Peptides against a protein of PDB entry 3HUF. Designs and how they scored, part 7

Target 1, 320 residues: chain A of PDB entry 3HUF
Amino acid sequence: MWIIEAEGDILKGKSRILFPGTYIVGRNVSDDSSHIQVISKSISKRHARFTILTPSEKDYFTGGPCEFEVKDLDTKFGTKVNEKVVGQNGDSYKEKDLKIQLGKCPFTINAYWRSMCIQFDNPEMLSQWASNLNLLGIPTGLRDSDATTHFVMNRQAGSSITVGTMYAFLKKTVIIDDSYLQYLSTVKESVIEDASLMPDALECFKNIIKNNDQFPSSPEDCINSLEGFSCAMLNTSSESHHLLELLGLRISTFMSLGDIDKELISKTDFVVLNNAVYDSEKISFPEGIFCLTIEQLWKIIIERNSRELISKEIERLKYA

## One batch from the design tools (peptide; made by RFdiffusion4, then SolubleMPNN)

Design b1_p8_7_s1 (from b1_p8_7, 5 letters changed)
Fold by OpenDDE base, seed 2:
Structure b1_p8_7_s1 (fold): chain B 320 residues (1-320), chain A 8 residues (1-8)
Amino acid sequence: as target 1 above (320 residues)
Amino acid sequence: SESDLLEP
């Protein structure tokens, strides 16, 4: 989201969130959802127009800001952004920091981008929330992104956490739920005058982790916890592969269960399968190899003695 | 006043 601040009390000492939309900026306007009052004798009654666009799909992958348009309203002394005079037709900006100079005012409006990018685990939840979140200037998507700051956990009561949720946790993404999204949808009017009223996602995250025994205490407890072990995986999902990498596993990939030969077994400590393959093919598993699901592996890695537990399971099946 | 000269 865009936040504006200014020196010299020209914004009355307030930090303000700018959501996607159009704002008239000047000395003789009243602060509301479409106006920004700036208190200076050197500023025109109606000085500039700010237009913030909704996030693009590219912004979800890059963590880039919503496009910020500035137009001078034919003022005597013009408008500058980053020491450059705004063109007659207005200019558009994608920089994360904007120093906006209104006329001869000795103080600048400082606009800065606070990155917030929300990944969804479920396409139905994305479809429900994307429009509202985009109107807050928050990029949203389903695919993994290095720009992702928050991850929406799908709450099905009594179900195991998804692979996407496991991976988001290990990636140190802030996990949030539908309750946080509901709260975000209500704050739009209250944060117009005070950016500090934005809800803290870290509190939501801490509560999720504390109240769910399926999470370890920290990502650091699991990252590289299985270093030195080797696994084989059916090439079914990228998220599953990245999850196993974060555990410190050496990973071999195969395309079918028929590719699990004696050579692969000799180099592999265990085989990771999806639930569908595990349930359907368990009768046909090769002898002398430990096969498990990601969910079964997760139950082991959340334990404090995960390395000892996995070693015992490997030994049990080598001598069976 | 200088403020009147700063009409938009």
Scores: peptide ipSAE 0.023, ipTM 0.629, DockQ to the pose 0.297
Fold by OpenDDE base, seed 1:
Structure b1_p8_7_s1 (fold): chain B 320 residues (1-320), chain A 8 residues (1-8)
Amino acid sequence: as target 1 above (320 residues)
Amino acid sequence: SESDLLEP
């Protein structure tokens, strides 16, 4: 989201979130959803128009800011952004830091991009929330992104957490739920005057982790916990591969259990399958190798003695 | 200075 601050108390010492929309900026406007009051005698009554665009699809993957348009409202001394005069038709900015000078005001409005990019675990939740979140200037999507700051877990009562949720946790993304999204939707009016009223997602995350036994206490408890082990990965998602990498596993990727020969079995500690392959191929599992689902692996990983548990299961099948 | 007053 865009946040504005200013020097010299021209914004009354307040930080403000700029959601997507249009704002008239000037001395003789009242702060509301479409106006930004700036307190300086050197600023016109109506000085500039700021327009924040909704997030683009590209912004979801790059963590780039919503486009920030600035137009001077035909003022005597103009408007500058990053020491450059704004063009007659207005200019658009994609920089994460903007110094906006209104006329001869010695103090600048500083606009900065606070990265917030929400990945959803399922398309239904995305469809429900994307519009509202985009109107907050928050990029949203389903696909894994290095720009992802937050991850919305799928709440299915009585189900294990998804691979996406497991991976998001190990990536140290802030896992959130529908309760946080509901809260975000309500703060829009309150944060106009004070950007500090934006809810901290870390509190939501801490509560999710604390109240769900399917999570370890920290990602650090699991990262590289299986260093020195090797696995073969069969018919799993890209997130599954990345998850196994974060566990410190050496990974071999295959499309069929038939690709696993005796030589590979001798070099592989276990095989990781998705649920569909695990259930369909149980009869065709190679002899002498431990096959498990990623969800079964996760249940082992969250235990304090994960290495010992994996070792015992590997040994059990070598001597069976 | 009063001269730095933009047009009111």
Scores: peptide ipSAE 0.022, ipTM 0.614, DockQ to the pose 0.258
Fold by OpenDDE base, seed 3:
Structure b1_p8_7_s1 (fold): chain B 320 residues (1-320), chain A 8 residues (1-8)
Amino acid sequence: as target 1 above (320 residues)
Amino acid sequence: SESDLLEP
């Protein structure tokens, strides 16, 4: 989201969120959803137009800001952004920090990008929320991105957390739920005048972790917890692979259960399968190897004695 | 008001 602040009390000491939309900026406008009053004798009655675009798909992957357009409204002394005069037709900016000078005003409006990028675990929730979140200037998507700051957990009552949720947790992404998204949708009007009213996602995250026994206390409790073990994985999602890497596992990949030969078994402590293969192939598992799902592995990993638990399961099946 | 006389 874009936040503006200014020196010299020209914004009345307020920090303001600018959502996607158009704003007339000037001395003789009233603060509302489409106007920004700036208090200076050196600023025109109607000085500039700011237009903030909705997030692009690229912004989701890069963590880039919503495009910020500035147009001077034919003022005597013009408008500058980052010491450069705004062109007659307006200019567009993708920098995360904008120093906006209105005419000869000695104080600048400082616009800065606060990164918030929300990954969704399922397409249904994305479809439900994406439009509303994009109107808040929040990029959204399904695919893993290094720019993601938040992850929406799919809450189905009584279900295990998904691989996406597990991976998001280990990546130290702030996990949120639908309740937080609902809250975000309601604050849009209240934060126009006071950016400090933006809800804290970390509180939501802490509450999720505290109230769900499927989460360890911290990602650090799980990261590299399986260092020294080796697994084989059916060629599954990239998230599954990265999850196993974050556990410190040495990973081998295979295409089918038939490719699990004696050599692979000799070098592998356990096999990780997706739920569909695990359920369909239970009868045909290779002898002498521990096969489990990622969800079953996660249940072991969240335990304080995860290494001992895995070792016992490996031993049980090697000697069975 | 004096504000109305200020240049645009």
Scores: peptide ipSAE 0.023, ipTM 0.610, DockQ to the pose 0.204; fails the geometry check
Fold by OpenDDE base, seed 4:
Structure b1_p8_7_s1 (fold): chain B 320 residues (1-320), chain A 8 residues (1-8)
Amino acid sequence: as target 1 above (320 residues)
Amino acid sequence: SESDLLEP
């Protein structure tokens, strides 16, 4: 989201969130959803127009800001952004930090991009929320991205957490739920004068972790917890591979169950399979190797003695 | 300001 603040009293000492939309900026306007009052004798009655675009798909992957357009409203002394005069037709900006000078005002409006990018695990939830969140200037998507700051866990009572949720947790993405999204949707008008009223997701996250026994106390409890072990996995998803890598596993990939030969078995401690392959092919598993799903592995990893549990299971199947 | 005289 874009946040504006200013030195001196030109913004009345307040910070403001600029959601996607158009704002008339000037001395003789009243603060509302489409106007920003700036208190200076050096600023025109109606000085500039700010237009914040909705997030692009690229912004979801890069963590880039919503495009910020500035137009001078034919003022005597013009408008500058980052010391550059705004062109007669207006200019657009993708920089995360903008110093906006209105005319000869000695104080600048400082606009900065606060990164908030929400990944969804479920396409139905994305379809439900994407429009509303985009209108808050929040990029949204399904695919993993290094720019993601938040991850929406679907509240399915009694289901195992998904690989996406597991990975989001381990990569220290703030896990949120639909209750937090609902809360975000209500704050748009309340934060118009005070950007500090934006809700913190950390409390929501803490409550999710506390109330769900499928989460360890922290990501640090699981990161590198299986260092020194080796696994083989079917080439299923990049997310599953990254999850296993964060556990500290040495990973070998295979294309089919037929590739699980005596050589592979001799080099690996266990085989990780997806649920569909595990359930369909469990009768055909090679003897002398421990095969498990990611969900079964996760149930072991969240235990404090995960290394001992894995070792015992490997030993049990080597001597069976 | 000088702008108050020239701007509508």
Scores: peptide ipSAE 0.034, ipTM 0.634, DockQ to the pose 0.199; fails the geometry check

Design b1_p8_7_s2 (from b1_p8_7, 6 letters changed)
Fold by OpenDDE base, seed 2:
Structure b1_p8_7_s2 (fold): chain B 320 residues (1-320), chain A 8 residues (1-8)
Amino acid sequence: as target 1 above (320 residues)
Amino acid sequence: SESDELLP
């Protein structure tokens, strides 16, 4: 989201969130959803127009800001952004930091981008929330992104956490739920006057982790916890592969269970399968190899003695 | 529109 601040009390000492939309900026406007009052004798009654666009799909992958348009409203001394005079037709900016100078005012409006990018685990939840979140200037998507700051956990009561949730946790993404999204949807009006009223996602995250025994205490407890072990996996999910990499596993990929030969077994400590393959093919598993699901592996890695537990399971099946 | 800046 865009946040504006200013020196010299020209914004009355307030920080303000700018959501996607159009704002008239000047000395003789009243602060509301479409106006920004700036207190200086050197500023016109109506000085500039700010237009913030909704996030693009590219912004979801890059963590880039919503496009910020500035137009001078035919003022005597013009408007500058980053020491450059705004063109007659207005200019558009994608920089994360904007120093906006209104006329000859000795103080600047400082606009800065606070990155917030929300990944969804479930397409139905994305479809429900994307429009509202985009109107807050928050990029949203389903695919994994290095720009992702927050991950929406799908709450099915009594179900195991998804692979997406496991991976988001290990990636140190802030996991949030529908309650946080509901809260975000209500704050739009209240944060106009005070940007500090934006809800803290870390509190939501801490509560999720504390109240769910399926999470370890920290990502650091699991990252590289299985270093030195080797696994094979069916090439079905990129998220599953990245999850196993974060555990420090050496990974071999195969296309079918028939590719699990004696050579692969000799080099592999265990085989990771999806639930569907595990349930359907368990009768046909090769002898002398430990096969498990991601969810079964997760139950082991959240334990404090995960390395000892996995070693015992490997040994049990080698001598069976 | 004429600039409405107040001369300091």
Scores: peptide ipSAE 0.089, ipTM 0.774, DockQ to the pose 0.189; fails the geometry check
Fold by OpenDDE base, seed 5:
Structure b1_p8_7_s2 (fold): chain B 320 residues (1-320), chain A 8 residues (1-8)
Amino acid sequence: as target 1 above (320 residues)
Amino acid sequence: SESDELLP
């Protein structure tokens, strides 16, 4: 999201979140959803127009800011952004930091981009929330992104956490839920005067982890916890592969259970299968190898003695 | 005029 602050008292000592939309900036406007009052005698009554675009799909993958357009409203002394005079037709900016000078005002408005990109675990939740979040200037998507800062866990009562949730946790992404999204949807009016009223996602995350026994205390409890072990997996999802890598596993990929030969068995401690293959092919599992699902592996990983547990299970099935 | 800067 875009946040503005200013030197001196020209913004009354307040920070403000700018959501996507159009703002008239000037000395003689009243602060509301479409106006920013700036207190200086060097600034016109109506000095500039700020237009913040909704996030693009590209912004979700790059963590780039919503496009920030600045137009001078035909003022005597113009408007500058990053020491450059704004052109007559206005200019658009994708920099994360904007120093905006209105006329000859000795104090600048500083706009900075606070990165927030929300990944969703399922398309239904994305479809429900994407529009509202985009109107907050928050990029949203389903696919893994290096720009992802937050991950929406689907709270289905009695279900295990998904591979996406497990991976998001190990990546140290802030996991949030629908309750946090609901709270975000209400902040538009309150944050006009005080950007500090933005809800703390980290508090939401801490509460989720504390109240859900499917999570370890920290990602560090699981990262590289299986260093030295080797697994084989079906080449089905990139998230599953990356999850196993974060556990410190050496990974071999195969296309079918028929590709699991004696050589692969000899160098592999266990085979990771998706639920559908695990359930359908239980009778066809290769002899002398431990086969499990990601969810079964996760249940072992979250235990304090995960290495001992997995070693014991490997031994049990090697001799069965 | 919208341009009404009071100080230079």
Scores: peptide ipSAE 0.097, ipTM 0.787, DockQ to the pose 0.315
Fold by OpenDDE base, seed 4:
Structure b1_p8_7_s2 (fold): chain B 320 residues (1-320), chain A 8 residues (1-8)
Amino acid sequence: as target 1 above (320 residues)
Amino acid sequence: SESDELLP
């Protein structure tokens, strides 16, 4: 989201979130959803127009800001952004930090991009929320991205957390739920005068972790917890591979269960399979190797003695 | 809009 603040009292000492939309900026406008009052005698009654675009798909992957357009409203001394005069037709900006000078005002409006990018695990939830969140200047998507700051866990009571949720947790993404999204949707008008009123996701996250026994106390409890072990996995998803890598596993990949030969078995401690392959092919598993799903592995990993539990299970199947 | 800066 874009946040503006200013030196001196030209913004009355307040910070403001700028959601996607158009704002008239000037000395003689009243603060509302489409106007920003700036208090200076050096500023025109109606000085500039700010237009913030909705997030692009690229912004979801890069963590880039919503495009920020500035137009001068035919003022005597013009408008500058980052010391450059705004062109007669207006200019657009993708920089995360903008110093906006209105005329000869000695104080600048400082606009900065606060990164918030929400990944969804469920396409139905994305379809439900994407429009509203985009109108808040929040990029949204389904695919994993290094730019993601938040991850929406679907509240399915009694189901195991997904691989996406597990990975989001381990990569230290703030896990949120629909209750937080609902709360975000209500703040649009309340933050107009004070950007600090934006809700903190950390409280929601803490409550999710506290109330769900499928989460360890912290990502650090699981990261590299299986260092020194080796696994083989079916080439199913990049997300599953990244999850296993964050556990500190040495990973070998195979294309079919038929590739699990004596050589592979001799080099690996266990085989990780997806649920569909595990359930369909469990009768055909090679002897002398421990096969498990990611969900079964996760249930072991969240235990404080995960290394001992894995070792015992490997030993049990080597001698069976 | 009309330019009406009061001070330079």
Scores: peptide ipSAE 0.096, ipTM 0.790, DockQ to the pose 0.299
Fold by OpenDDE base, seed 1:
Formats: C-alpha cells, sequence, structure tokens
Structure b1_p8_7_s2 (fold): chain B 320 residues (1-320), chain A 8 residues (1-8)
C-alpha cells in the first residue's frame, strides 16, 4: 500500500494510507477518502491530483507499487516529483519512493510503498476477496511469488494443512485467515487519518500457529531439518519441490514409480508422493524403499525428533 | 483559481 508522510508538519504529523482512488491535494480541502489537506501557505487551495491505480497482475509477481499518478492543477509554481516537474498532462510513477513537492513549499510529501502482497491457497477464497483487497491496493493471486508477504490458508475443518500452507510457513510468509481479511476490509475508513491503525498481520499469524498443532513453533525448527537425507519426488507440485528443498533434502524428480530402479533406491532414503499417486500406486511401490505423502512427511517434520523418526522408518523397511 | 499560493 502507499503511505504518505510529510516534513514540517504539513500533514499534521500524520501518516496516511492512500488506497487506489483519486485524491485532491491542497491547503483548502478537508481530509477524507478523496482529499488530502496539506497545511502550507505556499500551497494552493487545490494544488495537485493524486491517482493511485489498483494493482496490476505484474505487481503481484514483482511486489511493485500500484501506479501513482500526479497531476498539477494548473498552479503557479507547479508540482515536482523526485525533483522533476510534473508534465502538463500529469505523470505516472512506479518508483517505491516519491518525494512530492507542491509549489515552493520547503517541505515535501514523502510517499513510500509498503509491500503487502497476498497469496491465496485456493481459487474460491481468491474469488471472494480479490476485489476488496485490490481496492485496498493489495495485489492478490494463487501462484507462488517471491513478492508474497502474506498467505491465506485454506480452512477445511478436520483436514491437514495444504502443501501451499506448509511452503508458505517455511518461506516465512505471514499466514493469515479469513478473520484477518474481514478485519482488513473494515479498517479502510479508520486508516485515512492514521496509517498506524493498519492491523498487524503478525498477531493473526501468531494466533494461527499457537492454536493449530499442525504447525511447528517456527519455520527455523523445520528448515534444513532433513539435511543429509535424499528423496525422490513423484508427481508433486512445484511448491512441494521447494518445500522439500527448504527441508534440506537432496531431491530427484521423476514422473513414474517405474523410473525408480535398484540403483536409485540405493541412493535414495525415501520417495515423496502426492495423495493421488500414493493411493493409486500402493501396490506398485518399489521394494526396499520408504514411500510417503508430503502430508505424512510434514507430520514427521513438525516433531522435535524428525530426523530420528525418518531414520526409524527407513530402517524398518530395509529390515522388513 | 486553483492557484492561490500565499507565499512563494
Amino acid sequence: as target 1 above (320 residues)
Amino acid sequence: SESDELLP
């Protein structure tokens, strides 16, 4: 989201979130959803128009800011952004830091991009929330992205957490739920005057982790916990591969159990399967190798003695 | 007028 602050108390010492929309900026406007009051005698009553666009699809993957348009409202001394005069038709900016000078005011409005990018675990939740979140200037999507800051877990009562949720956790993204999204949707009016009223997602995350026994206490408890082990990965998602990498596993990727020969078995500690392959191929599992689902692996990983548990299962099959 | 700066 865009946040504005200013020097010289021209914004009354307040930080403000700018959601997608249009704002008239000037000395003689009242702060509301479409106006930004700036207190300086060097600034026109109506000085500039700021327009913040909704997030683009590209912004979800790059963590780039919503496009920030600035137009001078035909003022005597103009408007500058990053020391450059705004053009007659206005200019658009994609920089994460904007220094906006209104006329000859010695103090600038500083606009900065606070990265918030929400990945959803399922398309239904994305469909429900994307519009509202985009109107907050929050990029949203389903696909893994290095720009993601938050992850909405799928709440299925009585089910294990998804691979996406597991991976999001190990990536140290802030896992959130529908309760946080609901709260986030209500703060839009309150944060106009004070950007500090934006809810901290870390509190939601801490509560999720604390109240769900399917999570370890921290990602650090699991990262590289299986260093020195090797696995073969069969018919799993890209998130599954990345998850296994974060566990410190050496990974071999295959499309069929038939690709696993005796030589590979000798070099592989276990095989990781998705649920569909695990259930369908149980009869065709190679002899002498431990096959498990990623969800079964996760249940082992969250235990304090994960290495010992994996070792015992590997040994059990070598001597069976 | 939109331009009504009181000081330079």
Scores: peptide ipSAE 0.100, ipTM 0.791, DockQ to the pose 0.316

Design b1_p8_7_s3 (from b1_p8_7, 6 letters changed)
Fold by OpenDDE base, seed 4:
Structure b1_p8_7_s3 (fold): chain B 320 residues (1-320), chain A 8 residues (1-8)
Amino acid sequence: as target 1 above (320 residues)
Amino acid sequence: SESDLLKL
């Protein structure tokens, strides 16, 4: 989201969130959803127009800001952004930090981009929320992104958490739910006079983790917890590979169950399969190797004695 | 720091 603050009390000592939309900035406007009052004798009655665009798909992958357009409203002394005079037709900015000087005002409006990118695990939830979140200046998507700050867990009561949720947790993404999204949607209806009044997603996250026994106490409890073990996996998803890598596993990939030969078995402690392959091929598993799903592996990893549990299961199946 | 980005 874009946040503005200013020196010299020209914004009345308040920080303000700017959602996508158009704002008239000046001395003789009243603060509302489309106006920003700036208190200075050096600023025109109506001085500039700020236009913030909705997020692009690229912004979801990069964590880049919503495009920020600045236009001077034919003022005597113009407008500057990052010490550069704004052109007569206006200029657009993609920098995360904007120092906006209105005329000869000695104090600047500082606009900064606070990155918030929400990944969804479920396409139906993305379809439901994307429009509202984009109108908050929040990029949204389904695919994993290094720019992802938040992950929406689907509240299916009694289902195992997805691989996406497991990976989001281990990569220290803030896991949120629909209740937090609902709360975010109400924030747009208020003139945010204080950006510090934004709800802390960490409280929502702490409540999710505390109330769901499928999560460990911290990501650190699971990261590298299986260091020294080796697994083989079917080349099914990059996310599953990254999850197993975060567990500290040495990973070998295979293309089919027929590639699981005696050589692979000799170098591998266990085989990780997706649910579909595991359920269809249970009868054809090679003898002398431990095969499990990612969800079965996760149930072992969340235990404090995960290394002892996995060792015991490996031994049990080597002698079966 | 990574911690300050996650407070939103």
Scores: peptide ipSAE 0.000, ipTM 0.386, DockQ to the pose 0.015
Fold by OpenDDE base, seed 3:
Structure b1_p8_7_s3 (fold): chain B 320 residues (1-320), chain A 8 residues (1-8)
Amino acid sequence: as target 1 above (320 residues)
Amino acid sequence: SESDLLKL
């Protein structure tokens, strides 16, 4: 989201969130969803127009800001952004920090981008929420992104957490639920004049972790917890591979259960399968190897004695 | 505070 603040009292000492939209900036406007009052004798009655675009798909992957357009409203002393005079037709900015000088005002409006990128685990939830979140200046998507700050957990009552949720947790992404998204949608008007009224996603996350026994206390409890073990996995999602890497596993890949030869078995402690393959092929598992799903592996990993548990399962199946 | 916003 874009946040503006200013030196001195020209913004009345308030920080303000700028959602996607158009704002008239000047001395003789009243603060509302489309106007920013700036208190200075050096500022025109109507001085500039700010236009913040909705996030692009690229912004989701890069954590880049919503495009910020500035136009001078034909003022005597113009407008500058980052010491550069704004062109007659306006200029567009993708910098995360904008120092906006209105005319000869000795104080600048400082605009800064706070990155918030929400990944969804469920395409139906993305479809439900993306429009509203984009209107908050929040990029949204389904695919893994290094810019992801938040992850929406698919909350089906009584279901195991998904691989996406597990991976988001280990990546130290803030896991949120639909209740947080609902809250974000309600605060849009209240935060216009006070950016501090933004809801705390960490509180939501803490509550999710505390109230769900499927989560360890921290990602650090799981990261590298299986160091020294080796697994083989079917060539599945990239998230599944990255999840297993974060556990400290050495990973071999195979294309079919038929490719699991004696050599692979000799070098592998266990095989990780997706649910569909596990359920369909459980009768055809190679002898002498421990096969499990990622969800079954996760249930072992969240235990304090995960290494001992996995070792026992490996031994049980090697000597069975 | 800047810190309260980073709690998003």
Scores: peptide ipSAE 0.000, ipTM 0.384, DockQ to the pose 0.018; fails the geometry check
Fold by OpenDDE base, seed 2:
Structure b1_p8_7_s3 (fold): chain B 320 residues (1-320), chain A 8 residues (1-8)
Amino acid sequence: as target 1 above (320 residues)
Amino acid sequence: SESDLLKL
């Protein structure tokens, strides 16, 4: 989201969030959803127009800012952004930091981009929330991105957490739920005058982790916890592959269970399967190899003695 | 800082 601050009390000592929309900026406007009052004798009554665009799909992958348009309203001394005079038709900015000078005012409005990108675990929740979150200037998507800051877990009561949730946790993404999204949807009016009223997602995350025994205490407890072990995986999910990499596993991929030959068995400690293949094909598993699901592996890696547990299961099945 | 991202 865009946040504005200013020196010399020209913004009354307040920080303000700028959601997507249009703002008239000047000395003789009242602060509301479409106006920003600036207190200086050196600025025009109506000085500039700011327009914040909604996030693009590209902004979700890059963590880039919503486009910031500035237009001078035919003022005597113009408007500058980053020491450059704004053009007659207005200019658009994608820089994360903007120093905005209104006329001859000795103090600048400093606009800075605070990155927030929300990944969703399922398309139904994305479809429900994307429009509202985009109107807050928050990029949203389904695909993994290095720019993601938050991940919405699907709460199904009594179900295991998804592979997407496991991976988001190990990637150190802030896990949130629908309760946090509901809260975000209510704050739009209250944060217009005070950006500090934005809800803290870290409190939501801490509560999720504390109240769910399916999470380890920290990502650091699981990252590289299986270093030195090797696995084979059916090439069905990129998220599953990335999850196993974060565990420190050496990964071999195969296309079918028929590709699990004696050579592969000799080089791997265990085979990771999806639930559908595990349930359908368990009667045809190769002898002398430990096969498990991602969810079964997750139950082992959250234990303090995960390495000893994995070693015992490997030994049990090699001598069975 | 990474710490500032966690305040939202």
Scores: peptide ipSAE 0.000, ipTM 0.390, DockQ to the pose 0.016
Fold by OpenDDE base, seed 5:
Parts: C-alpha cells; structure tokens; sequence
Structure b1_p8_7_s3 (fold): chain B 320 residues (1-320), chain A 8 residues (1-8)
C-alpha cells in the first residue's frame, strides 16, 4: 500500500494510506476519500492530483508498487517528484519512494510503498476477495511468489492444512484467515486520517498458530529437521518439492510407482505420495520401502522427536 | 525480516 507522511506538520503529523483512486491535494481541500489537505501557505488551494492505480499481475510477483500518477494542477511553482519537475500532462511513478514537493513548500510529502502481497491457497477465496483487496492496493494471486507477504489459509474445519499452507509457514509468510481479510475491509475509511489503524496481521497469525495444533511453534523447528534423509516423490507439484527441500531432504523424482526400482529403493529412506496415489495404490506399494503422504510426513515433522519417529518407521519396513 | 513485514 502507499503511505504518505510529511515533514513540518503539513499533514498534521498524520500518516495516511492512499488506496487506489484519485486525490486532489491542496491547502484548501478537506481530508476525505478523494482529497488530501496540506497545510502550507506555499501550496496552492488545489495543487496536485494524485492517482493510484490498482495493482497489476506483475506487481504480485515483484512486490512492486501500484502505479502512482502525479499531475500538477497548473500551479505557479509546479510540483516536483524526486527533485524532477512533473511534466505538463503528469507523470507516472513506479519507484517505492517518492519525495513530492508542492510548489515552494520547504517540506516534502514522502510517499513510500509498503509491500503487501496476499497469496491464496484456494481459488474460490481468491475469487471472493481479490477485487476488494485490489481496491486496497493489495496484489493477490494463487501462485507462489517471492513477493508474497501473507498467505490466506483455507479454514476447512477438521481438514489437514494444505501443502501450500505448510510451505507458506516454512517460508515465514504471515498466515492469515478470512477474519483478517474482513477486518482489512472495514478499516478503509478510518485509515484516511491515521494509517496506524490498519489491523495487525501478526495478531491474526499468532492466534492461528496458538489455536491450531497442526503448526509447530516456529518454522525453525521444521527447517532442515530431516537433514541426511533421502526421499523419492511423484513429480506432482513444485511446492511439494520446495517443501521437502526446506526439510533438508535429498529428493529423487519419479513419474509412476512402476519407476520405483531396486536402485531407487536402495538410495531412498521413504517415498512421498499425494493422497490420491496413496489411497488408490496402497496394495501396489513396493516391498521394503516406507510410503507416506505429505500430510502424514507433516504430522511427523511437527513432533519434537521427528527424526526418531521417521527412523523407527524406516527400520520397521526394512525388516518387515 | 518478519519484523519488516509486520510493521503496518
């Protein structure tokens, strides 16, 4: 989201979030959803127009800012952004930091981009929330992104957490739920005058972790916890592969259960399968190898004695 | 850091 602050009390000592939309900036406007009052004798009554665009798909992957357009409203002394005079037709900015000088005002408006990119685990939830979140200047998507700051966990009562949720947790992404998204939707008007009224996602995350026994206390409890073990996995998802890598596993990939030969068995401690293959092929599992799902593996790795647990299961099957 | 993501 774009946040503006200013020196010399020209914004009344307040920070403000600029959601996607158009703002008239000047001395003789009243603060509202479309106006920013700036308190200086050196600023025109109506000085500039700010236009914040909605996030692009690219912004979700890059964590780049919503495009920030600045237009001078034909003022005597113009407008500058990052020491450059704004052109007659206005200019657009994709820099994360903007120093906006209105006329001869000795104090600048500092606009900075606070990255917030929300990944969804579920396409239905994305479809429900994307439009609203985009109107807050928050990029949204389903795919993994290095720019992802938050991950929406699907609250299915009594279901195991998904591989996406597991991976988001291990990546130290802030896991949130629909309650946080609902709260974000309510603050839009209140944050016009005080950007600090944005809800803390960390409180939501702490509550999720505290109230769900499917999470370890920290990602660090699981990262590299299975270092030295080797697994084979069905080539199904990149997220599953990356999850197993974060556990410190050596990974071999196979395309079918028929590819699990004596050579693969000899170098592999266990096989990771998806639920569909695990349930359908239980009778066809190769002898002498431990087969489990990612969800079963997750139940082991969240235990304090995960290495001992997995070692015992591997040994049981080598001698069965 | 986690702290930078959380400083809303």
Amino acid sequence: as target 1 above (320 residues)
Amino acid sequence: SESDLLKL
Scores: peptide ipSAE 0.000, ipTM 0.383, DockQ to the pose 0.015; fails the geometry check

